# Designs tried in a protein design run: peptides against a protein of PDB entry 2Q3Z. Part 151

Target 1, 272 residues: chain A of PDB entry 2Q3Z
Amino acid sequence: YVLTQQGFIYQGSAKFIKNIPWNFGQFEDGILDICLILLDVNPKFLKNAGRDCSRRSSPVYVGRVVSGMVNCNDDQGVLLGRWDNNYGDGVSPMSWIGSVDILRRWKNHGCQRVKYGQCWVFAAVACTVLRCLGIPTRVVTNYNSAHDQNSNLLIEYFRNEFGEIQGDKSEMIWNFHCWVESWMTRPDLQPGYEGWQALDPTPQEKSEGTYCCGPVPVRAIKEGDLSTKYDAPFVFAEVNADVVDWIQQDDGSVHKSINRSLIVGLKISTKS
Target 2, 254 residues: chain A of PDB entry 2Q3Z as posed
Amino acid sequence: YVLTQQGFIYQGSAKFIKNIPWNFGQFQDGILDICLILLDVNPKFLKNAGRDCSRRSSPVYVGRVGSGMVNCNDDQGVLLGRWDNNYGDGVSPMSWIGSVDILRRWKNHGCQRVKYGQCWVFAAVACTVLRCLGIPTRVVTNYNSAHDSNLLIEYFRNSEMIWNFHCWVESWMTRPDLQPGYEGWQALDPTPQEKSEGTYCCGPVPVRAIKEGDLSTKYDAPFVFAEVNADVVDWIQKSINRSLIVGLKISTKS

## One batch from the design tools (peptide; made by RFdiffusion4, then SolubleMPNN)

Design b2_p23_7_s4 (from b2_p23_7, 9 letters changed)
Fold by OpenDDE base, seed 1:
Structure b2_p23_7_s4 (fold): chain B 272 residues (1-272), chain A 23 residues (1-23)
Amino acid sequence: as target 1 above (272 residues)
Amino acid sequence: TLSDDELLLSQLPIGSLPSEYYL
């Protein structure tokens, strides 16, 4: 998890699992220096360098910083996300084959955002950075991954009596979503929450005002402890959200339609 | 928040969400 520089990232769908080779390259020349630059341009460092540096011994703190800095939302982070298939002014997310080129481009262009990333690109870059910083990390793929926007642990769809979807599809289910899990102790939590911690660098929802997510103990998610910092409800929903299909009748009444075909969450962890 | 177009194309190398993800 720290030593492996080449691996695979799982993609596709639950029915059609695919993988791509990826060069994490955490030991390639200059990559560690770039990771240190990433820490030195983070908002917390810019606000109070001494306080930020004093906290870099905590993998919990560093993990949360990296989650925020891999995306360029709110800061001078590494990657700009784009999902509309208009990549002509940058690099298609589908064309990347490793983290090294991305990080080098970011640094060489004065820490300007690299165009473009999607979930597996964000996750892979975060994995490289965390490994460089000595934190055991793996990429995780979750199929049928929910994006809960209102923190109610539900993905809700509204339909009229004709089955037409009403309103904006604010909430969604990704065919797949990638994030990282990092191994660390959690001295800030009760005993037993050491081990794998979920971190999500894809800018989906704000946590404490910043587009970041985690670290949250994988154990807490498995046990349904939604009070556990950070962002347990959101990560729980990614893997366990209930899907509700509402049908609105002409009289204004609303009833639930049970769609047995929609199962949220099928998590695969990389072995490398 | 993602636009509808972004939702449709996101995380899909094939450029479309499978019909099974739309209720």
Scores: peptide ipSAE 0.025, ipTM 0.673, DockQ to the pose 0.181; fails the geometry check
Fold by OpenDDE base, seed 5:
Structure b2_p23_7_s4 (fold): chain B 272 residues (1-272), chain A 23 residues (1-23)
Amino acid sequence: as target 1 above (272 residues)
Amino acid sequence: TLSDDELLLSQLPIGSLPSEYYL
């Protein structure tokens, strides 16, 4: 989890699992220096360098910082997300084969955001950075991954009587989504929550005003302890949200349709 | 929020079709 530089990222769908090779490259020349630059340009360091540096011994603190800094939302972070197939002014997310080129581009261009990333790119770069900083980390793929925007643990679709989706598709289920899990103790929590912690660097929802997510104990998610910091309800919803189809009739009546084919959450963790 | 185009194309490796969840 720390020593492996080459690996695979799982993609595709729950029924048709695919993978791509990925070079994490956490021990390649200059990568550690780039990871340290990433820490030195984070908003918490810029606000109070002494306080930030004093907390870098905590993998909980560092993990949360890295989650926020891998995306360029709210800060001088590494990657700009884009999903609309318009990549002509950058690099297509599908073109990346490793984290090293991304990190070198970021640093060499004065910490300007690299165009472009999607979930597996964000996760892979986060994995590289965390491993480089000595935190055991793996990439996780969750198939049928829910994005709950209103914190109700539901993915809601509104349809008319003809089955056509109405309104904004704000809430959705990804065919797959990637994040990372990092191994750490949790001295900031009650005993028993040491182990794998979920961190999500893809800019989906704000946590305490910043596009970051976690760390949250995988155990807490498994046991349904939604009070556990950080961001337990959101991560729980990614793997456990219920899907509700609302059928709107012309008479103003609304009916629930449960699509049993929509099973949220099939998590696969990498072994390397 | 994602646009319809973003939703249709998001999280899809080359050669993949949009999920039924986006249709």
Scores: peptide ipSAE 0.028, ipTM 0.682, DockQ to the pose 0.175
Fold by OpenDDE base, seed 2:
Structure b2_p23_7_s4 (fold): chain B 272 residues (1-272), chain A 23 residues (1-23)
Amino acid sequence: as target 1 above (272 residues)
Amino acid sequence: TLSDDELLLSQLPIGSLPSEYYL
């Protein structure tokens, strides 16, 4: 989880699992220096360098910083996300074969955002950075991964009497979503939450004003302890949200239908 | 945040069939 430079990232769907080879390359030339630059351009460092540096001994703190800095939302982060299939002014997310080229491009262009990333690209770059910083980390793929935007642990769809989806589709379920799990102690929590911690660098929701997510103990998610920082409800929803279909009739009546065929969450943790 | 077009196309180029919950 620290020494492996080559691995696989799982993609596709729950029924049709795919994988791609990925070069994490955490020990390639200059990558450690780039990871240190990433820390030195983070908003917390720019606000108070001494305080930021004093907290870098905490993998909890560093993990959270890296989660925010792998995406370029609201900071000088590494990757710009794009999902609309318009990649002509950059590199298609599907074209990347490793983290090294991404990190080098970012640094070589004065910490300008690299175009473009999607979930596995964000996760893979985060994995590289965290491993480079000595934090045991793996990429995780979750199939039928929910994106809860209103923190109600539900993915809600509204339909008319003809079954047509109404309103915005802001809440969604990814066919797959990738994030990372990092091994660390949690002295900031009650005993027993040491071990794998989920971190999500894909810019989905803001946490404390920044597009970042975690670290949250995988154990807390498994046990349903949503009180644990950071972002336990969001990560819990990714793997456990209920899907609710609301059918609105012409008379304004609303009926609840639960799609029993769709189960949110099928997590695969990598061994590389 | 993702646009409607981004939501529609999200992760689909990787070769998964769309479902009513992914579109």
Scores: peptide ipSAE 0.027, ipTM 0.670, DockQ to the pose 0.157
Fold by OpenDDE base, seed 4:
Structure b2_p23_7_s4 (fold): chain B 272 residues (1-272), chain A 23 residues (1-23)
Amino acid sequence: as target 1 above (272 residues)
Amino acid sequence: TLSDDELLLSQLPIGSLPSEYYL
């Protein structure tokens, strides 16, 4: 999880699982230096360098910083996300074959955001950075991955009588979503939550005012302990949200229908 | 429009057509 520089990232759908080769390249020339620059341009360092540096011994702290800095939201982070298929002024997310080129582009252009990323690109870059920093990390793909915006652990679709989705489509289920899991102790939590921690660098929701997510113990998610920091409800929903279809009638009445055909949260962890 | 290969590689909302989207 630290030494492997080549791997695979799973994509596609639950029915049609695909994988792509990915060069994480954590030991390639200059990559560690770029990871250190990433830490040195983070908002916490800029605010108080001494405090930030004193906390870099904590993989919990570093993981959370990296989760925020891999995306360019709120800071001088690495990647700009885009999902509208308009990539002509940058690089298509589907064109990347490794983290090294992304990190080098970011650094070489004065820490300007790289265009463009989607979930697996964010996750892969985060994986590279965390591995560079000595944190065992793997990319995780979750098929039928829920994005819960209102923290109710439900993905709610409003449909008309014809089954057409109506209203705000803010809550959704991705065909797939990628994040990372990092191995660390959690001295900030009760005993037993050491091990794999989920971190999500894709800028989906703000955590404590910043587009970052985690670390949250995978065990806590598995056991349904939503009180554990950080962002347990959100990560739990990604893998366990219930899907509710609301059918709106012409009279404005709403009826609940459960779509049993859609199962949220088929998670695949990479072997690295 | 996305090609079939691009559809397999791109992150897409289930139940919706590819459209402009940003989180």
Scores: peptide ipSAE 0.381, ipTM 0.852, DockQ to the pose 0.320

Design b2_p23_8_s1 (from b2_p23_8 with I1M D10P D11E T14E I21V)
Fold by OpenDDE base, seed 3:
Structure b2_p23_8_s1 (fold): chain B 272 residues (1-272), chain A 23 residues (1-23)
Amino acid sequence: as target 1 above (272 residues)
Amino acid sequence: MEFLNDTEPPEDAEDMPTNEVPP
């Protein structure tokens, strides 16, 4: 978790699981320095350097900063996400084989966003940074991963009388999604929430005004304790959301139906 | 709601490598 530099990231679908090799490279030359630069360009440091530095002993604080800084949303973060298959002005997310080149490119170009990432790239870079900072971290893949936008723990589809989806799919289910889990104590919570904490560096939803997610205790998610900081409802929905179809009839009536054919969540944690 | 169960990965198979919204 801290010492492993090479590993695998799981991808594909629940029915057809793939993996790719990944070089995390947290001990390669200059990577620690880049991770420190990442901390020094974060919005909290720029706002109040003394306060930021005083909090860097907290893996909770650092984890949340890293979650926000691995994406370039709202800050000078590392990666720009793109999913439309138009990668000609950058590097295809599928072309990356490790975190080291990404981090070096970011630093060498004056902390300009690297084009491009998708979920596993974000997760892998976050894993590298967190490991480099001494935080035990693993990449996690969740198949049929829900993206709840309104924090109601539902994925809602609006359908006509023929079952055709109407309007823009604001809420979605990914074939797979990747994030990280980091091992830390939670002195900011009640006892028993130490251990694995979920962090999601993919810019999906804002948390306290920034595209970041977590840390949230994996235990809290497993037990359904959605009151725990940070972002428990969102992470819970990724793995446990119900799918609801709102079917509009010709008379204008709307019927609610639970879609039992769409099962959200199949989580695989990497062992390395 | 079924709560999160950690599963070991099943056997590898060939499928989509990118994030996609299932049809």
Scores: peptide ipSAE 0.019, ipTM 0.515, DockQ to the pose 0.164
Fold by OpenDDE base, seed 2:
Structure b2_p23_8_s1 (fold): chain B 272 residues (1-272), chain A 23 residues (1-23)
Amino acid sequence: as target 1 above (272 residues)
Amino acid sequence: MEFLNDTEPPEDAEDMPTNEVPP
């Protein structure tokens, strides 16, 4: 979790699990310096350096900063996400073989966003940074991963009387999604929430005005304690959302149907 | 090996639309 520099990231689908080799490279030359630069360019440091530095002893604080800084949304973060298969002005997310080249490119280009990342790239870079900072971290893959946009713990599809999807398609289910889990104490929570904490660096939803997610205790998600900071409803929905079809009839009536064919969440935690 | 992108729908939901990118 801290010492392993090479590992595998799980991808594909729940039925056809795939993996790719990944070089995390947290002990390669200059990587620690890049991780420190990442902390020094975060919005909280730029706003108040003394306050930011005083909080870097907290893995909760650092984890949350890293989840926000691995993506470049609203800051000088590392990676720009792209999912439309138009990668000609950068590097395809599928071509990366490790975190080291990404982090070096980011630093060497004056902390300009690296093009491009997707979920496993974000997660892998976050894993490298957190491990480099001494936080035990692993990459996690969740198959049939839900993206709840309105915090109602549902993935909602609107359908006509023929079953054709209508309207907004903003809510989605990924074939797979990757994030990280980090081991830390939670002195900011009630006793018993120490251990693995979920952090998601993929820019999906804003938390406190920044594209970041977590840390949230894996135990809280497992027990359904959605009051637990940070972002428990969102992470809970990723692994447990219900899929709902809203079927509009020709008379304008709407019928709610639970889609039982779509089971959200099959989490695989990596050991390396 | 063609890497699957993370926006591909579940195999059991191939007919379900997904967004091109998260918001």
Scores: peptide ipSAE 0.009, ipTM 0.448, DockQ to the pose 0.109
Fold by OpenDDE base, seed 5:
Structure b2_p23_8_s1 (fold): chain B 272 residues (1-272), chain A 23 residues (1-23)
Amino acid sequence: as target 1 above (272 residues)
Amino acid sequence: MEFLNDTEPPEDAEDMPTNEVPP
């Protein structure tokens, strides 16, 4: 995991799985220096450098910082997300073949956000940074990945009697979503939560006021322990949310549609 | 509530047709 510089990222859909080759390049020249710069420009360092540096021995702390700094939301982070197919003022997310060029561009442009990323690009860059910092990390793809915005563990669609979706599709199910899992101990939790921890660098929801997610024990997600830090309900919903199609009738009655059992959460981990 | 299903990709996943990247 730490030593592997080349890998594959899984994409597509649960029915039509594809992969792309990716150069993580965590040992290429200058990448370690860039990863250290990433830590030195984080909001916690800028607020209190001594306190931030004293905590960099904790993979829990570093993982959470990296999750926030790979996206440029709320900070001088690496990547700007874009999903509207308008990439003319940057690089299309689909054109990236590795993390090294992204990180070098970020540094060389004075830590200005690189345009553009999507979930697998965020995950891949996070994987590079975490591996570079000595944290065993892998990219994970989740097919039929839910984005729960209201923390109710449901993805709710409202439809009229004709089956047309009503209102804004605020809640969505991605064909796939990518994040990372990092191997670490959890001395801040009860015993047994060591091992793989989920971290999501894609800016989806704020955690403690910052677009970051995790680390949360994969075990906690598998066992349904939503009380554990960080962001267990959100990550749990990504992989286990129940999809509810509501049909609204003209009389104001609402009933559940029986016909759409979309199973949320088919997780594939990259083997390194 | 369904629990996370960990699965490996099919052996022939590289040869499978792909859908568009979701937005």
Scores: peptide ipSAE 0.013, ipTM 0.474, DockQ to the pose 0.121; fails the geometry check
Fold by OpenDDE base, seed 4:
Structure b2_p23_8_s1 (fold): chain B 272 residues (1-272), chain A 23 residues (1-23)
Amino acid sequence: as target 1 above (272 residues)
Amino acid sequence: MEFLNDTEPPEDAEDMPTNEVPP
């Protein structure tokens, strides 16, 4: 994990799994320096450098900082997300083949956001940074990945009498979503939650006022311990949300139906 | 919830390179 600089990222769909090669390049020239700059421009450092630096020995703290700083939301972070297929003023997310060019562009342009990323790009850059900082990290792909916006562990679709989705499509299921898992101890939790921790650098939801996610023990997610910090309900929903269809009838009544045809969460962890 | 640790994809992919909401 820490030593591997090249790997694969899984994409596509649950039925049609695709992979792309990716150069993480955590040991390439200047990458460590860029990772340190990333830490030094984070909002917590800018607010109180001494306090931030004193906490950098904690992979929990660093992981959470990196999760927030890989996206440019709320800070001078690395990547701007875009999903509307309009990438003409930047680089298409699909064009990236590694983290190194992204990080170098970010640093070389005065820590200006790089255009553009999607989930696997965010995850891959986070993986590079975390590995560079000595935290064993892997990219994870989850197929049929739920984005729960209201923390109810449900993906809710409003449908008309014809089954057509109505209203805001705020909650959604991605064909795939990528995040990272990092190996660390959790002295801030009860014993047994050491090991792989999920971190999501894609700016989906705010955690404690910042677009970041995790770390949350993978064990806690598997066991359904939603009280475990950080962001257990959100990560749990990504891999195990129930899909509910709210069917509006002609009379304006709404019927709740559990959609059993959509299975949320097929998670694949990478070896690299 | 299925967790596949260190496994290769079981199937070859069609070209779905971007995040999309399935119908």
Scores: peptide ipSAE 0.025, ipTM 0.528, DockQ to the pose 0.177

Design b2_p23_8_s2 (from b2_p23_8, 9 letters changed)
Fold by OpenDDE base, seed 3:
Structure b2_p23_8_s2 (fold): chain B 272 residues (1-272), chain A 23 residues (1-23)
Amino acid sequence: as target 1 above (272 residues)
Amino acid sequence: MEFLNDKEPPEDAEDMPNNQVPK
C-alpha cells in the first residue's frame, strides 16, 4: 500500500467489471516535492501557515486536506472534474495512465487545475499523494454508488404514472465510483475506529464548506455509526442508500414506492 | 479482491463509462 507504484483500478459495472493499469509513481523524481507544494497551497496553510504545519503530523488532518486539494473546487487544487464528454480543451479523463503526469502538469503550470478528471482519476491522484506522505492508501471501487444530495440516506426519483422520471435528475447512482481508503489511527474518535478510513476526493458534496470527504472509519460505515466524523452519512449513503420512487398522478397525488430492483453498493478493494 | 458492504447487483446494471444513470 506504500511501496507498490503500479496497480489496477476497477471500473465498469457490477455486472461487467473492468480494470485499467495505473502508474501511481509515488517514488518518481520530484513527486514528493509536488505533494509538499500541494500542502503549501492549501487554504488552511494560506490562512495560518504555523497552525497548518503543526498539524501535518496527523494523518487525519493531512488526509482531509488532500481530499480537498486533489479537486480544484474552492482552492488551487489539482484536477477539474468533467462528465459531459466535452474534453476538447483538455485531456479526456479516460486518457490518463498514471498520477505522475497529472501532478507534474499541475505543478509546471503554476498549480493551475488540470483538465480533466473523473472519480478514478481523483482517487488515483489522492492515493499517490497520500502514499508519498507515508500514509498507507488503496483505491477502492464501489459499484452502483449513490450520490445523496440532501443527507436523507435515500436516492429519490420523481416519476409520472407511467414510471418516467420527471424533473431534474439531481440524485443519481454512479455505475461505479472510486475513492481511497487510508490506514490510520483515530485519536480524535472513541477507541476502536483505527484502521481503514474512507476519503473521497471527487467533488460531490461540501463538507464544512469545502468539497472534501472524510476521513471516516470504514468500521463506522459498516456499523452504521453516522455520528462519526467526517461525513459518515454521505459515505454510508454511497454504499447503503435505499432508492425511493415518488410516483405522481395526474390529480396531483403522490405515492411513495421503495424501488427494490435498484440495489446500491458493491465495494471492492485489495485484500489486506 | 475483497468485497465489503456489498449488496447483490441488479441485473439491469449497465456497462457504461463513469456516468450517473437513472434506473
Scores: peptide ipSAE 0.018, ipTM 0.593, DockQ to the pose 0.354
Fold by OpenDDE base, seed 5:
Structure b2_p23_8_s2 (fold): chain B 272 residues (1-272), chain A 23 residues (1-23)
Amino acid sequence: as target 1 above (272 residues)
Amino acid sequence: MEFLNDKEPPEDAEDMPNNQVPK
């Protein structure tokens, strides 16, 4: 994983799986220096450089920092996310073919956020940075991926008696979502949680006040151990959330629809 | 778009946004 520079990222839908080639390029000239700059502009370094540097030997610590710094939310991070098809003042997320150009643009413009990214772009850049820092990492695609916004492990839709969706439609299921898994020990947890850890750099929800996610043991997610740091409930919901359709009647009563058939979660891990 | 990350609506909910930004 650390040595692989070229690979594929899975996209599309559960019914129509697609992939794109991606150049991770972690060994290209200047990329390691850019990854080190990324660490040196993180909020924890700016607050206390000595403490931050003393913790960089921990892949748990570094993974969490990278998850937060790949997006530009709340910091000098790499990418600005955009999903509304208005990319005229930047680069369309669909135009990127590798992480190297993104990282070079970020550094060359004084660590100014690069426009624009979506989930696979965030994941791919995180994968490059983590590999560059010596952490075995792979990109993961999850089809029918849930975004739980209220930590109840449910995706809830509200409908009137005519079946029309009501409210702000905030809770969502993505056709696909990408994040990364990194191999590390977890000395901060009980024994048995070493191995693959999920990290999500797409700015979906705040974790401890920052748009970051993980690391959380893949084993903990599989076993339903939601007490495991970091962000186990959120990552669990991405792959296991239940979907509930609520019907609101004219009298104000609410009942569950029995017609929901959408299944959340079909995870594919890359081999390179 | 072919590679766009889209919100998957219920089959009977055509009005659900496909370009929703994570919050």
Scores: peptide ipSAE 0.020, ipTM 0.597, DockQ to the pose 0.104; fails the geometry check
Fold by OpenDDE base, seed 4:
Structure b2_p23_8_s2 (fold): chain B 272 residues (1-272), chain A 23 residues (1-23)
Amino acid sequence: as target 1 above (272 residues)
Amino acid sequence: MEFLNDKEPPEDAEDMPNNQVPK
């Protein structure tokens, strides 16, 4: 989890699992320095350098900072996300084969955002950074991954009587989504929540005003303890949300339908 | 694209019997 520099990232769909090779490259020349620069340009450092530095011994703190800084939302972070297949002014997310080139581009261009990333790119870069900082980390792929935007643990679709989706399609299920899990103690929580912690660097939802997610104990998610910081409801929904169709009739009446054909959450964790 | 992650709606839905509510 710390020592392996090459690996695979799972992609595709639940029915057709694929993978790509990825060079994490956490021990390549200059990468550690870039990771330290990433910490030194984070908003918390800029606000209070002494306080930020004093907290860098905490993998909980560092993990949360890295989750926020791998994306360029709200800060001078590494990657700009894009999903519309218009990548002509940058690099297609599908073209990346490792984290090293991304991090070097970011640093060499004055910490300017790199175009472009998608979930596995965000996750892979986060994995590299966290490993560089001595935090055991792995990339996780979740198939049929829910994006709950209203924290109700449901993916709700509104349909007309003909089954056509109506209104805002903001809450949807990804065919796959990637994030990272990092091994750390959780002295900020009750005993027993040490171990793997989920962190999501893909800018999906804001946590405490910043596009970051986690760390949250994988155990808490497994046990359904949504009170645990950070972002337990969101991460729980990614892997456990129920899919609900609200079917609206012409008379304005609605009835609830549950989709049983699609099961949210099929998580595959990489191994070093 | 083959490896592009996409948000997709569910294909099938099963109605919950007697769960019709006015909106």
Scores: peptide ipSAE 0.024, ipTM 0.539, DockQ to the pose 0.042
Fold by OpenDDE base, seed 1:
Structure b2_p23_8_s2 (fold): chain B 272 residues (1-272), chain A 23 residues (1-23)
Amino acid sequence: as target 1 above (272 residues)
Amino acid sequence: MEFLNDKEPPEDAEDMPNNQVPK
């Protein structure tokens, strides 16, 4: 999880699992320097360099910084996300074959956001950075991954009598979503939450005012301890949200759809 | 929490490897 530079990222769907080869390249020339630049341009460093540097011995702190800095939301982060199939002014997320080119492009263009990323690209770059910094990290893929926007642990759809979804479709399920898990101790938590911690660098929801997510103990998610920092309800919902499909009739009556069994969450972890 | 709107799937999302869908 630290030494492996070549690996695979799982994609596709729960029914049709795919993978792509990926060069993480955490030990390639200049990558460490780029990772250090990433830390040195983070908002916490710019606000108080001494405080930021004093906390870099904590993988919890570093993990959270990296989660925020891999996306360009709120800061000079690495990647701009895009999902609308309009990539003509950049690089298609599907064309990347590794993290090294992305990180080099970011640095070489004066820390300008690289266009474009999607979840596996964000996760892979975060994995590279964290591994480069000596934090054991793996990419995780979750199929049927829920995006809960209000931390109610529900994904709710309203449909008319014809089955057409009504409203803004604000809450949706990814066919797959990728994030990272990093191995660390959690001295900031009660005993027993050491081990794998989930971190999500894909900009989905703000955590403490920044597009970042985690670290949260995988154990806490498994045990349903939603009080555990950071972002336990959000990560829990990604893998465990209940889906409710409502049918609204013309008379205003609403009933649950019986014909749809929607299953959230099928998580797999990479071995490389 | 603030939602990032550009994460909405395009109309032609069938060919995209990663998209959000109302299942």
Scores: peptide ipSAE 0.025, ipTM 0.612, DockQ to the pose 0.087; fails the geometry check

